# Ledger of designs, part 199: peptides against a protein of PDB entry 5Z08

Target 1, 168 residues: chain A of PDB entry 5Z08
Amino acid sequence: RQKDEWAKKTSSLMKQLDWFIGEHLGAMLAAEELGGPVVGELMEIDPDDLSAGFNAHGKLKKATSQPDLDRRQRRIDDIWGPQDEQGQAHKRKRGADEALAASAEMRDLIEQLMNKLVEAGGDNSATYVEIPRESAAARFLVRSKVAMFHPNDARRLRLVDFGRDLDD
Target 2, 222 residues: chain B of PDB entry 5Z08
Amino acid sequence: GLPRLIDAIEEASKIPAKRRQTPIKPTIEKLTTHLYTHGASPDSLLRLADLLTLRNHLDQASLAAITRNLYPSSTVSDEVVLRFIGALGHGQLKPTLALQALFLRWLVMVYHLLENPGVLGQVYGVLFDLLDTAAIRPQLCHLLALVTRRKHVRPFRIQAILTLSRQTGGDPNLTGLLRVFKNYYPEIIVGDATKGRASAFKHPDPQWRQHLDEIQQRRSEA

## One batch from the design tools (peptide; made by RFdiffusion4, then SolubleMPNN)

Design b2_p21_1_s1 (from b2_p21_1, 10 letters changed)
Fold by OpenDDE base, seed 3:
Structure b2_p21_1_s1 (fold): chain B 168 residues (1-168), chain C 222 residues (1-222), chain A 21 residues (1-21)
Amino acid sequence: as target 1 above (168 residues)
Amino acid sequence: as target 2 above (222 residues)
Amino acid sequence: GLADTLRKLIEEISINIRKAL
């Protein structure tokens, strides 16, 4: 019974996380990856102006292809470009695609980090996820004090163990 | 075509304005009109980069006009990038700081079209060492914000930005760059002197971007 | 802020996962 309640609560929280990533964080992470403002700083950018450019409804296609660094920078121009209607549609689509890609990357990274933490059984050496690149997602997790890089290897990221401090 | 216009300008650039048989301005206007309409191929970009960066007898207004219309129709090669980077800094053979600022702005606006964005990372030190040059600092900080990776964020560079920020009274562009650094090292203490307004590094010219997108789109349809 | 919200969510999720195990 209690396990089922915790599982339900976890599921609810995961939905909230997915919503938070999809509705708020994804666009900003995309903007950061594109060379826009850093997520979590007082963006003098009206969230409404950012949100007005990012229509949330794009279906996350599993873009398996790591967008080359080149693809992300191309989309600064798409995100911050003039709001012309037809160019806006392609830019909105491309911006939406990046927001979706960033959301997917963040979600996948969080999932990998959580899975590794669970699998490691308390072995800190086994909790590291290898990241293919230092993404806006990875950086944001570190800034948020949710994750930390390996001291000697910036390609290794681990989740902060929030539960160890409760048992001590 | 564009190559013939470049040929004429290259020849005219070798001759002082007072000794030219014909005014170059009409040819520059034809060039800029062509660039605005069609953009520049990689080969044309290289030739134009040489015209813009090498010391010649072209006037500053003409050089600025070419730079403002330097729309790539395709990609931007490492060689083109390196011409512009090599033109930065102080020296009698270097372009004016005003023109250098336009080059940096151009690099920001075409960064997504670079064949190898990593080339800028290789010359990161050269770019970073120019941060004390006030005339180019805004565009330089913007470019560095795009180029910076964890490998570039070194203690000495953090300290250099902090020092320069204090010396400049908290230049918002330096504060913006320091925020980029803080992405890689959250432990960076942005002192009170850097708590000021940071640049958001917005696109320098939305209209230019739109026009670039139109030129680039025509290539994908061809 | 966004970072605090994310941290709180992940913290709560992590705690709940542990309690569910």
Scores: peptide ipSAE 0.298, ipTM 0.364, DockQ to the pose 0.292; fails the geometry check
Fold by OpenDDE base, seed 2:
Structure b2_p21_1_s1 (fold): chain B 168 residues (1-168), chain C 222 residues (1-222), chain A 21 residues (1-21)
Amino acid sequence: as target 1 above (168 residues)
Amino acid sequence: as target 2 above (222 residues)
Amino acid sequence: GLADTLRKLIEEISINIRKAL
């Protein structure tokens, strides 16, 4: 009986998490990836504002091609750069697309972290997820005290084990 | 109506099959019949996507039956797409790989109804990184063949797919995807080991397509 | 704030997952 109640509650909470990520967090994470403000400093970011990009001070700028693209900025160019001339008017949806991408990245990362925690069966050494990059999503999870980097490897992230005190 | 059927299934999904007072199968059959006849609205699609992708007590046969009858009556929202994409890969919280293959097949079959096809391009990396998962690779390659644009065809992905193609002994789906890449970059050398038969990525179910077209046509007349 | 909301959700989910195992 109790296991079923917990499974139901988990499903409900996952829906709430998905909503929270999609409606609130995605655009902010996208802004941080674009060199905008750190998530939590702005209350709301319109996906349309993402299309303008951010200057070095985290302020909205007119979309100018700046050359010194760090790896984050290259991803911005991949997303915001000239789409192949297949004539679909999707230029306007770029801000929404970044927010959606950031939402999907956060969701996938959380799901991987949760899966590893479950699979590890209490072995903390087995709970690490390898992350391809230090994303805004990963940093936000760490700032939120939800996840921790491996002390010797910033490519390894684990979920904080909030349930450890329940087995003691 | 459809919302009431979804309500009943949502409530039943919270309870293990052995503890349900009433069998859910008749309600699933009513749902699938309704979906086959009328399709699903955007709101209904979202609710059904949650039922299909989130962990619950529905049996695999019921989930598969819903997925096989998941005809959109209108467009498919970004949110619905992201539910299915988030459900892909390995893990205890994820649906079975068999169900994930059905989701990918569904996305292929409804690709032309997406409100924003660009959403799949934004999650391209997530999809691409799953190519090593053999159980979903055929449908995944087909979806990637639809989604791929020049911006996605990066040197590291070219190398990754070439490596995976060699490791799999020239999977025809990977060879098909490499041909899509080669359309953007003709200089891509498909090594001799990959000179095998490529998948043509034909529509997975012509009958399903025809029935979808009939449902969509009724919407345009209303 | 956003961080607290996320932490609370993930904490509760994690606890429920463990209890469901």
Scores: peptide ipSAE 0.305, ipTM 0.376, DockQ to the pose 0.267
Fold by OpenDDE base, seed 4:
Structure b2_p21_1_s1 (fold): chain B 168 residues (1-168), chain C 222 residues (1-222), chain A 21 residues (1-21)
Amino acid sequence: as target 1 above (168 residues)
Amino acid sequence: as target 2 above (222 residues)
Amino acid sequence: GLADTLRKLIEEISINIRKAL
């Protein structure tokens, strides 16, 4: 019974994480990869403020009541500037594709990090994931104090073991 | 004027070369001549940055010619910079690596004209992550050498450069960048890979610099 | 902020995974 409750809670939290990545983080990571502001350095941004987009100086614009899609589009438009309707449509599509790619990369990276942590059975040396590049996703996880690089190898990333701090 | 030339090129860029009624080359030549003579205003730079960085039907020679003549008559906005940064890396929708190298070279040559040089510091991670891309590494290292501040010199980036330097057999540009890092942290043990020749990051094109200075001077007198 | 939200989510997930094992 208790294990089933924890499994259900984990599933619910994973759905929330997937939503958070898809709705908020993916577009920002994509913006970083597209030369926009670094995620989390400029943004003590409320999830609601994230949707407002950034000015050329990386400062939050005022939150507009526009749909999340339009808000993602604004971030891309802020990076690629206004064009004619066709150019804007191409920018919109590209930006949506980049946001989806960034979301998928972040999700995959988190999943790999979690899987390695579970597989390691408490051996910290076995918890490292090899990353092909220092992605916006990887950097954000480190800035968030969720992950850390291997001290001697910047291509090796591990999840911070939040559970050890509870058992000590 | 320059806006009308850009309009014509923007319209032509939407159409495959085989379907164009008129050759675009004469218009590109007029544009590049105008840019060489007068430079580009901030508004024109933004429009040209779009033409250069967005996927369109312009040929690589035309894009390269525009980039080589992309003299700012004034300052370079953050928006223009970010468009060029966003165009970097691998992908079917991104410009060729050869064109990306020209963009990075351009950013190096106009760095002193940026309205906010700090914008490049904000995207430092994006630039740093592309160091493994050999085709753009020389210009990328030069740009990073200009942009790097103490806050960017982190242990993981030091290790990443050291690792990449070993993997590349001691690329002089990476060695040059590591020397810039060492200016902020002298204690950085630059392994045997850095005993090699470092790039001095000299100005990529002194003639281009001189011509830019002449364009900038004419605007200050007007 | 985003970083805090992500950290909290991953922390909670990690804790729940451990409790479910």
Scores: peptide ipSAE 0.300, ipTM 0.360, DockQ to the pose 0.295
Fold by OpenDDE base, seed 5:
Structure b2_p21_1_s1 (fold): chain B 168 residues (1-168), chain C 222 residues (1-222), chain A 21 residues (1-21)
Amino acid sequence: as target 1 above (168 residues)
Amino acid sequence: as target 2 above (222 residues)
Amino acid sequence: GLADTLRKLIEEISINIRKAL
């Protein structure tokens, strides 16, 4: 039946999404949460930015003094530094745990957003999910134009209704 | 046909080797022979990517043999690429680093057959963050050398390569990747740490390339 | 980019969910 085909396609796509989140996006979101580069932001890099440190959020630090270069180098060294095998293993484990946490957060958020969109039956006011914090996941969904914040409440997020644009 | 061979291997992959009623090796040999002769269709590639990347009861030798014979008969989809990228890194559910190195080598060798080479650019961060993993670094640097565009050459990545190069005593693969970065930003000072030999990122397997070309030519004639 | 990939996946899923309802 046509419905069964669409359900099967949906299930397949959900598996692909889960895989994409778990295997790719989660690590990058975790890096953003840990102060790495912002996921999906084309940071325009001015040549002057090559000398500029990145802050704990992966944003270009304005050319602050030598101490920030040392902190950046230390942070890059903390990211890439010769840690003893135990320190590297602990860091890899922590990074994996953070990636799993970020993946779970993104999956849960997308699921909630989709469920609310379906439940709302076309009422846009009922499509909002309350988010506990502005996470890297939430920000990424907004940057991706997949979700939108409520105009008056940054704790409310809704999925963009992509299906309406096809019928109009 | 190939689908039936994959079906048999998929079913066997669910069962520990000691509990299988039939040896899987003859079926793997038939599969690898078929792949060597005809290549894999996009649908078959996806199924094989799942067998290679998902945790199952297949032995490492069988997985490596399939990977070494994974000739695409046509294009490589984004989905297939992403399966292999998702299999990279450290984790209990991930393939061995030896298999990951083979997957990266495979991606290098089939890069020109990707339906969308840009997909690798989208996951550039994931790839870049694995550069500290020595076991896959040579193939990873080669893949990154193919994938890198100006948008990826960021100050933090430049500094990360420089730092890692110092820490590794000037790994020639990192020096090679930094040379690719320098093509976009000539002002990158490589410092004393990178005065060493750079990898030229030559094709990993000329015989494999030739055989792939033969398989691809048969498609254009059909 | 990653954002475009995610968007396309979510769009396609959303469309298929609607068609399945």
Scores: peptide ipSAE 0.313, ipTM 0.370, DockQ to the pose 0.338; fails the geometry check

Design b2_p21_1_s2 (from b2_p21_1, 10 letters changed)
Fold by OpenDDE base, seed 5:
Structure b2_p21_1_s2 (fold): chain B 168 residues (1-168), chain C 222 residues (1-222), chain A 21 residues (1-21)
Amino acid sequence: as target 1 above (168 residues)
Amino acid sequence: as target 2 above (222 residues)
Amino acid sequence: GLHDTLRKLIEEISINIRKAL
């Protein structure tokens, strides 16, 4: 009975989270990934800094190699380039696809982080998820103080232990 | 002359329409005719800006008629610009949003006559923060498109316009402004917000422009 | 804001997960 109530409550919260990600967060994460503004931080980031990407701490990386800038710039130019009717349709589709991709990445990452928390059974050392890249999703979770990187390995991310503050 | 017409309207503006001894409409018509024919000097523009922006007993139709005929015969001072900017937004003491839209349209049409175009750049934040006001957004975006420089294109403003564009279902004016931002920072991603048609920010009234040019040309010959 | 909303949701989920363990 209590497990069922918990499962229902968790399911309800997950649905709310999914809605929040899909309706509000995904498009902003996509914008950040493509070199747009940082999600939720009204950071006075120079747009040149946005194109450079962000470090593991959610701070702007120095402009990475020209090729990545060119790729982001192309993506942006493809999204914002000359508004021929055909170009607009392609831009619309691409923006939607990027928002969907960012939403999916965030959902997947949160799911993995939660699954590892369950599997670890209270062992904080076992709660790390390996991330293939520093994504806008990962950075957003860290900035939100929901997740933290491993102190020695920026490829490892874990949920913040919210339970310790309740038992103290 | 124009100063005497302004004097009469200023005095009438202090009195409710029902308590006026004489109808003001004939004087407004004389004023608008004079403005259409000769334009307004810098001093007259300031006085008219006060009449248009300060709360008084003039009717909305008269205020709109003056605004539509507010041809500068010379330059537009910073003080005149700041009167109109100060009149923007929500508040009981502020002009109606319809009149504010006319003021913004006017500023767009006379932008090339500003003594110091940089004054609008100094109040850029005030203008930008009003983008959520739908009634003035088209003209506001057009003005911001003229005023925007690299220093104004900040991440928080990029995010704000992206957010507002999504909330509005992709307002073409916001998309147009975001395109201006992208000219300074090509790496700005518009995402789904740019699925819409962008405004081209064309001159809002070609006939008004032509008539302004005729008034301005007469000054250069004097 | 967005950060706070996400934090609250994930915090609540995480707390519930711990209570179920």
Scores: peptide ipSAE 0.211, ipTM 0.319, DockQ to the pose 0.226; fails the geometry check
Fold by OpenDDE base, seed 3:
Structure b2_p21_1_s2 (fold): chain B 168 residues (1-168), chain C 222 residues (1-222), chain A 21 residues (1-21)
Amino acid sequence: as target 1 above (168 residues)
Amino acid sequence: as target 2 above (222 residues)
Amino acid sequence: GLHDTLRKLIEEISINIRKAL
């Protein structure tokens, strides 16, 4: 009974998290990946002001050899391509696609981090997720004090263990 | 066309103003009008970058007017970027600090049009070492805020910003840049001297941006 | 702010996951 209540509560919170990521965070994470403002520290650039302020093409081509980064960067170039009506529609569509991709990346990363925390059984060394890249999602989690990088390996990210501080 | 205007200005730039047979100002006005209307092609941008960055006999007002109207019609090459970066700092052969500030502002405003934004990351050290130059610091911090990656955030640079922030009484641009650093390393302790207002690094000129977007749009329709 | 909201959500989720285990 209690486990079922906690499972339901967890499910409800996960839905709230998914909503929060999808409705608020995804677009901002996409903007950060696109070389826009960093999520949460600079201005609550009113989403309306974001459209007006930073130039769109934060072409951070991270020279990371991974072909998928080139796809996101191409999508940036295409999101911020010529604003003809079709180009604006493509820009809006690509903006939406990047926001969706950023949301999906954040969700997946959080899920992996939580799964590793559960699997590790209290071994902090086993709680690290290998991240393919330093994403806006990963950086945001670290800034939020929700995750930490391995001190010697920036490719390893772990969830902050919020439960250990309750038993002490 | 634009190439002929550039040719005339290049030739005039070799001659001291007092020795020119014809005033250059009308040709500069034609150039700036053309740039405002049509923008500059990659080839024209390179030629104009040389005119702006190399020592010549053009007056500062003309150089500033060209820079303020330097709308790319296309992309900005690494070569163009490197011309402007090479023009930064102190030296008898370098442009004035006022003109350098305009170059940095331009790089911020066209950052999205760079063929390879990574080129600025390669010269990050050169840019960072100029932070002590007060006249260009606002635009330099803005550019660095765009360029900074985790690989650039090093202990010595963190300490350099903290030291310079204390020395400047908490320049909001340095505080803004340190905030960008903290995005990569949250453990960076921003001392009391940096508790001041951070610059938001807003777009320097919204009207210029809008006009650039119009020029870029016309290229895609052609 | 967004950071605090996310932190609170993840913290609460993490605590609930542990309580459900």
Scores: peptide ipSAE 0.214, ipTM 0.332, DockQ to the pose 0.293; fails the geometry check
Fold by OpenDDE base, seed 2:
Structure b2_p21_1_s2 (fold): chain B 168 residues (1-168), chain C 222 residues (1-222), chain A 21 residues (1-21)
Amino acid sequence: as target 1 above (168 residues)
Amino acid sequence: as target 2 above (222 residues)
Amino acid sequence: GLHDTLRKLIEEISINIRKAL
């Protein structure tokens, strides 16, 4: 009974999250991926979050971020292409396609993060998802304090353990 | 039109104020009025960027007035961005630090109009190395907050900000930038000197933003 | 803001997932 109520609540919240991602966040994430403003940068950064300790051993493997720049540049050129009616329609369509892609990426990433949290059974070391790139979605989750990167591996992302942070 | 006004100002900029046959101020006022009303095309932006960043005989008030009215009617090219970045720092041929602060503020306000925002990420090191320059630090930290990605958050830069924060008594802008770094590496220890108020990096001029949006909207309707 | 909304949603979902386990 209680598990079923929590499952229903989770499903309702997931629908709200999907709506939020699709209607609001996807376009902004797409804009960030296209080199636009960082999603939510206008938020007052609360100083109290500054207390967590730096671990020294992060050999940043050379993530060759070059391929993402070329895709972004093409996207920018297409977003800023000639503003004829066809160009505007193509821009709108492309903007919509990019917003849909960003929404899908965010949804998939959140789903993977949640699935890993369930699978890990309380082992925080097993909660990491491997991310193929530093996406706007991944960055947004980290900025939102919903996710955190592995200290030594930028390709590993996990959900913040909200249950532990309440007990400490 | 705008090109003719720029031509007149370019020619006047080559001549010391005392040797000009005609006052430049009326032409500057016409330029700033035109920019306020219509914005600057990409070509005009490049020409104006050269006028603002290259050493010439224009007075600081005129340069500041142009910068404050430098509304892009379209996109901002990499070349325009690089002109402003190249104008930063110390040197006899560089613009004044006050004008550099206005350039950085402008880059913050037009960041969403860059043809390639990645260009700022490519020059991240140049920007970061200027953080010790107190006069431009507030706007520089704001720009870096926009530009920073995980690839830029390196141990040496973290240490540099921490060191500079201690040396400055906890500059709120450095604390704000360090907080941006913490978004990528939550494990960054912000020492006691950084427990102070962080800058929120709010938009520098909401009225300027609104006016820019109106100029950009007119372009979409044309 | 968007961050807070997302955080609250994911936090609540995460808590519910844990309670359902």
Scores: peptide ipSAE 0.215, ipTM 0.334, DockQ to the pose 0.304; fails the geometry check
Fold by OpenDDE base, seed 1:
Structure b2_p21_1_s2 (fold): chain B 168 residues (1-168), chain C 222 residues (1-222), chain A 21 residues (1-21)
Amino acid sequence: as target 1 above (168 residues)
Amino acid sequence: as target 2 above (222 residues)
Amino acid sequence: GLHDTLRKLIEEISINIRKAL
């Protein structure tokens, strides 16, 4: 009985989280991925600084020209193409598509982090998710103090264990 | 053949990745290559649907790769459809929302190959009740746009989608679905919610469609 | 702010997941 109530409550909270991500975070995360301002921080981060990623200590790496960044940058240039009515409709479309993509990435990442927490059964060493890249989503989770990078590997992200911090 | 590859993956899916004696990736690559070349029979589709929808030890990348190459060589049975529908929503035993979005996208792309398109109409309520799940909403609205008939356009659903549209600041996919509803009931006042951009529900992957057509044509020649 | 809202949601979800285990 109690387990079922907690499962229902978890499902309700997941819906609220999905809504929050879709309605409030997606566009801002997309803007950050496109070289816009950091989500929740008015700091203009140079797109080159965002491309650099974080080192094992959570510090920005030097901008290495990784070829996969060129594909997203080309999408940005295509979003900012000529200001004709068709161009504006295409820009609005691409902006909406990027916001949806950023929302989906954040949701998927949170879900993976939560799934690993469940699978680990209390083993903190088993709670790490491998991330393919340092996304705006991953950075936002770390800044929000809900996730942490592995101290020796910035490709490994885990959820903060909020339940242990309550027992201390 | 394809059945032997599925057998090997089914056996590997029972074992945690850390305890497998052999890497699964080469077998997944053989499977996806076979699916890309020949498609999947109805029997193979059912087995693959179980692998994709049931909790097992397969990694998300492998599941996504199978889903992206899940070309039917023939028709899609009601049973296969119901496996994917049953996998939707929140729950610890359900696939990730990312995979669910891929499943919905797949259903959109193979809709014309369903043995009984009416099966989706029977589960319309289940699909509609998931519209609040933003991660799957784009593909879900597209699928609902294909499935919606006059019998599904009820006052409570009209009000629900209008409410959700207001709550979401006018999601283009919801606006698109409301336009589909309006085709059945022109008197639906969509108000300011339709002044926004609506999704046109275009085919999500033209290249995938073309390749599916090629696989389907080979069957008609045999 | 956005960070606090996200933190509260994830915290509550994480606690509920633990209670459901």
Scores: peptide ipSAE 0.211, ipTM 0.332, DockQ to the pose 0.301; fails the geometry check

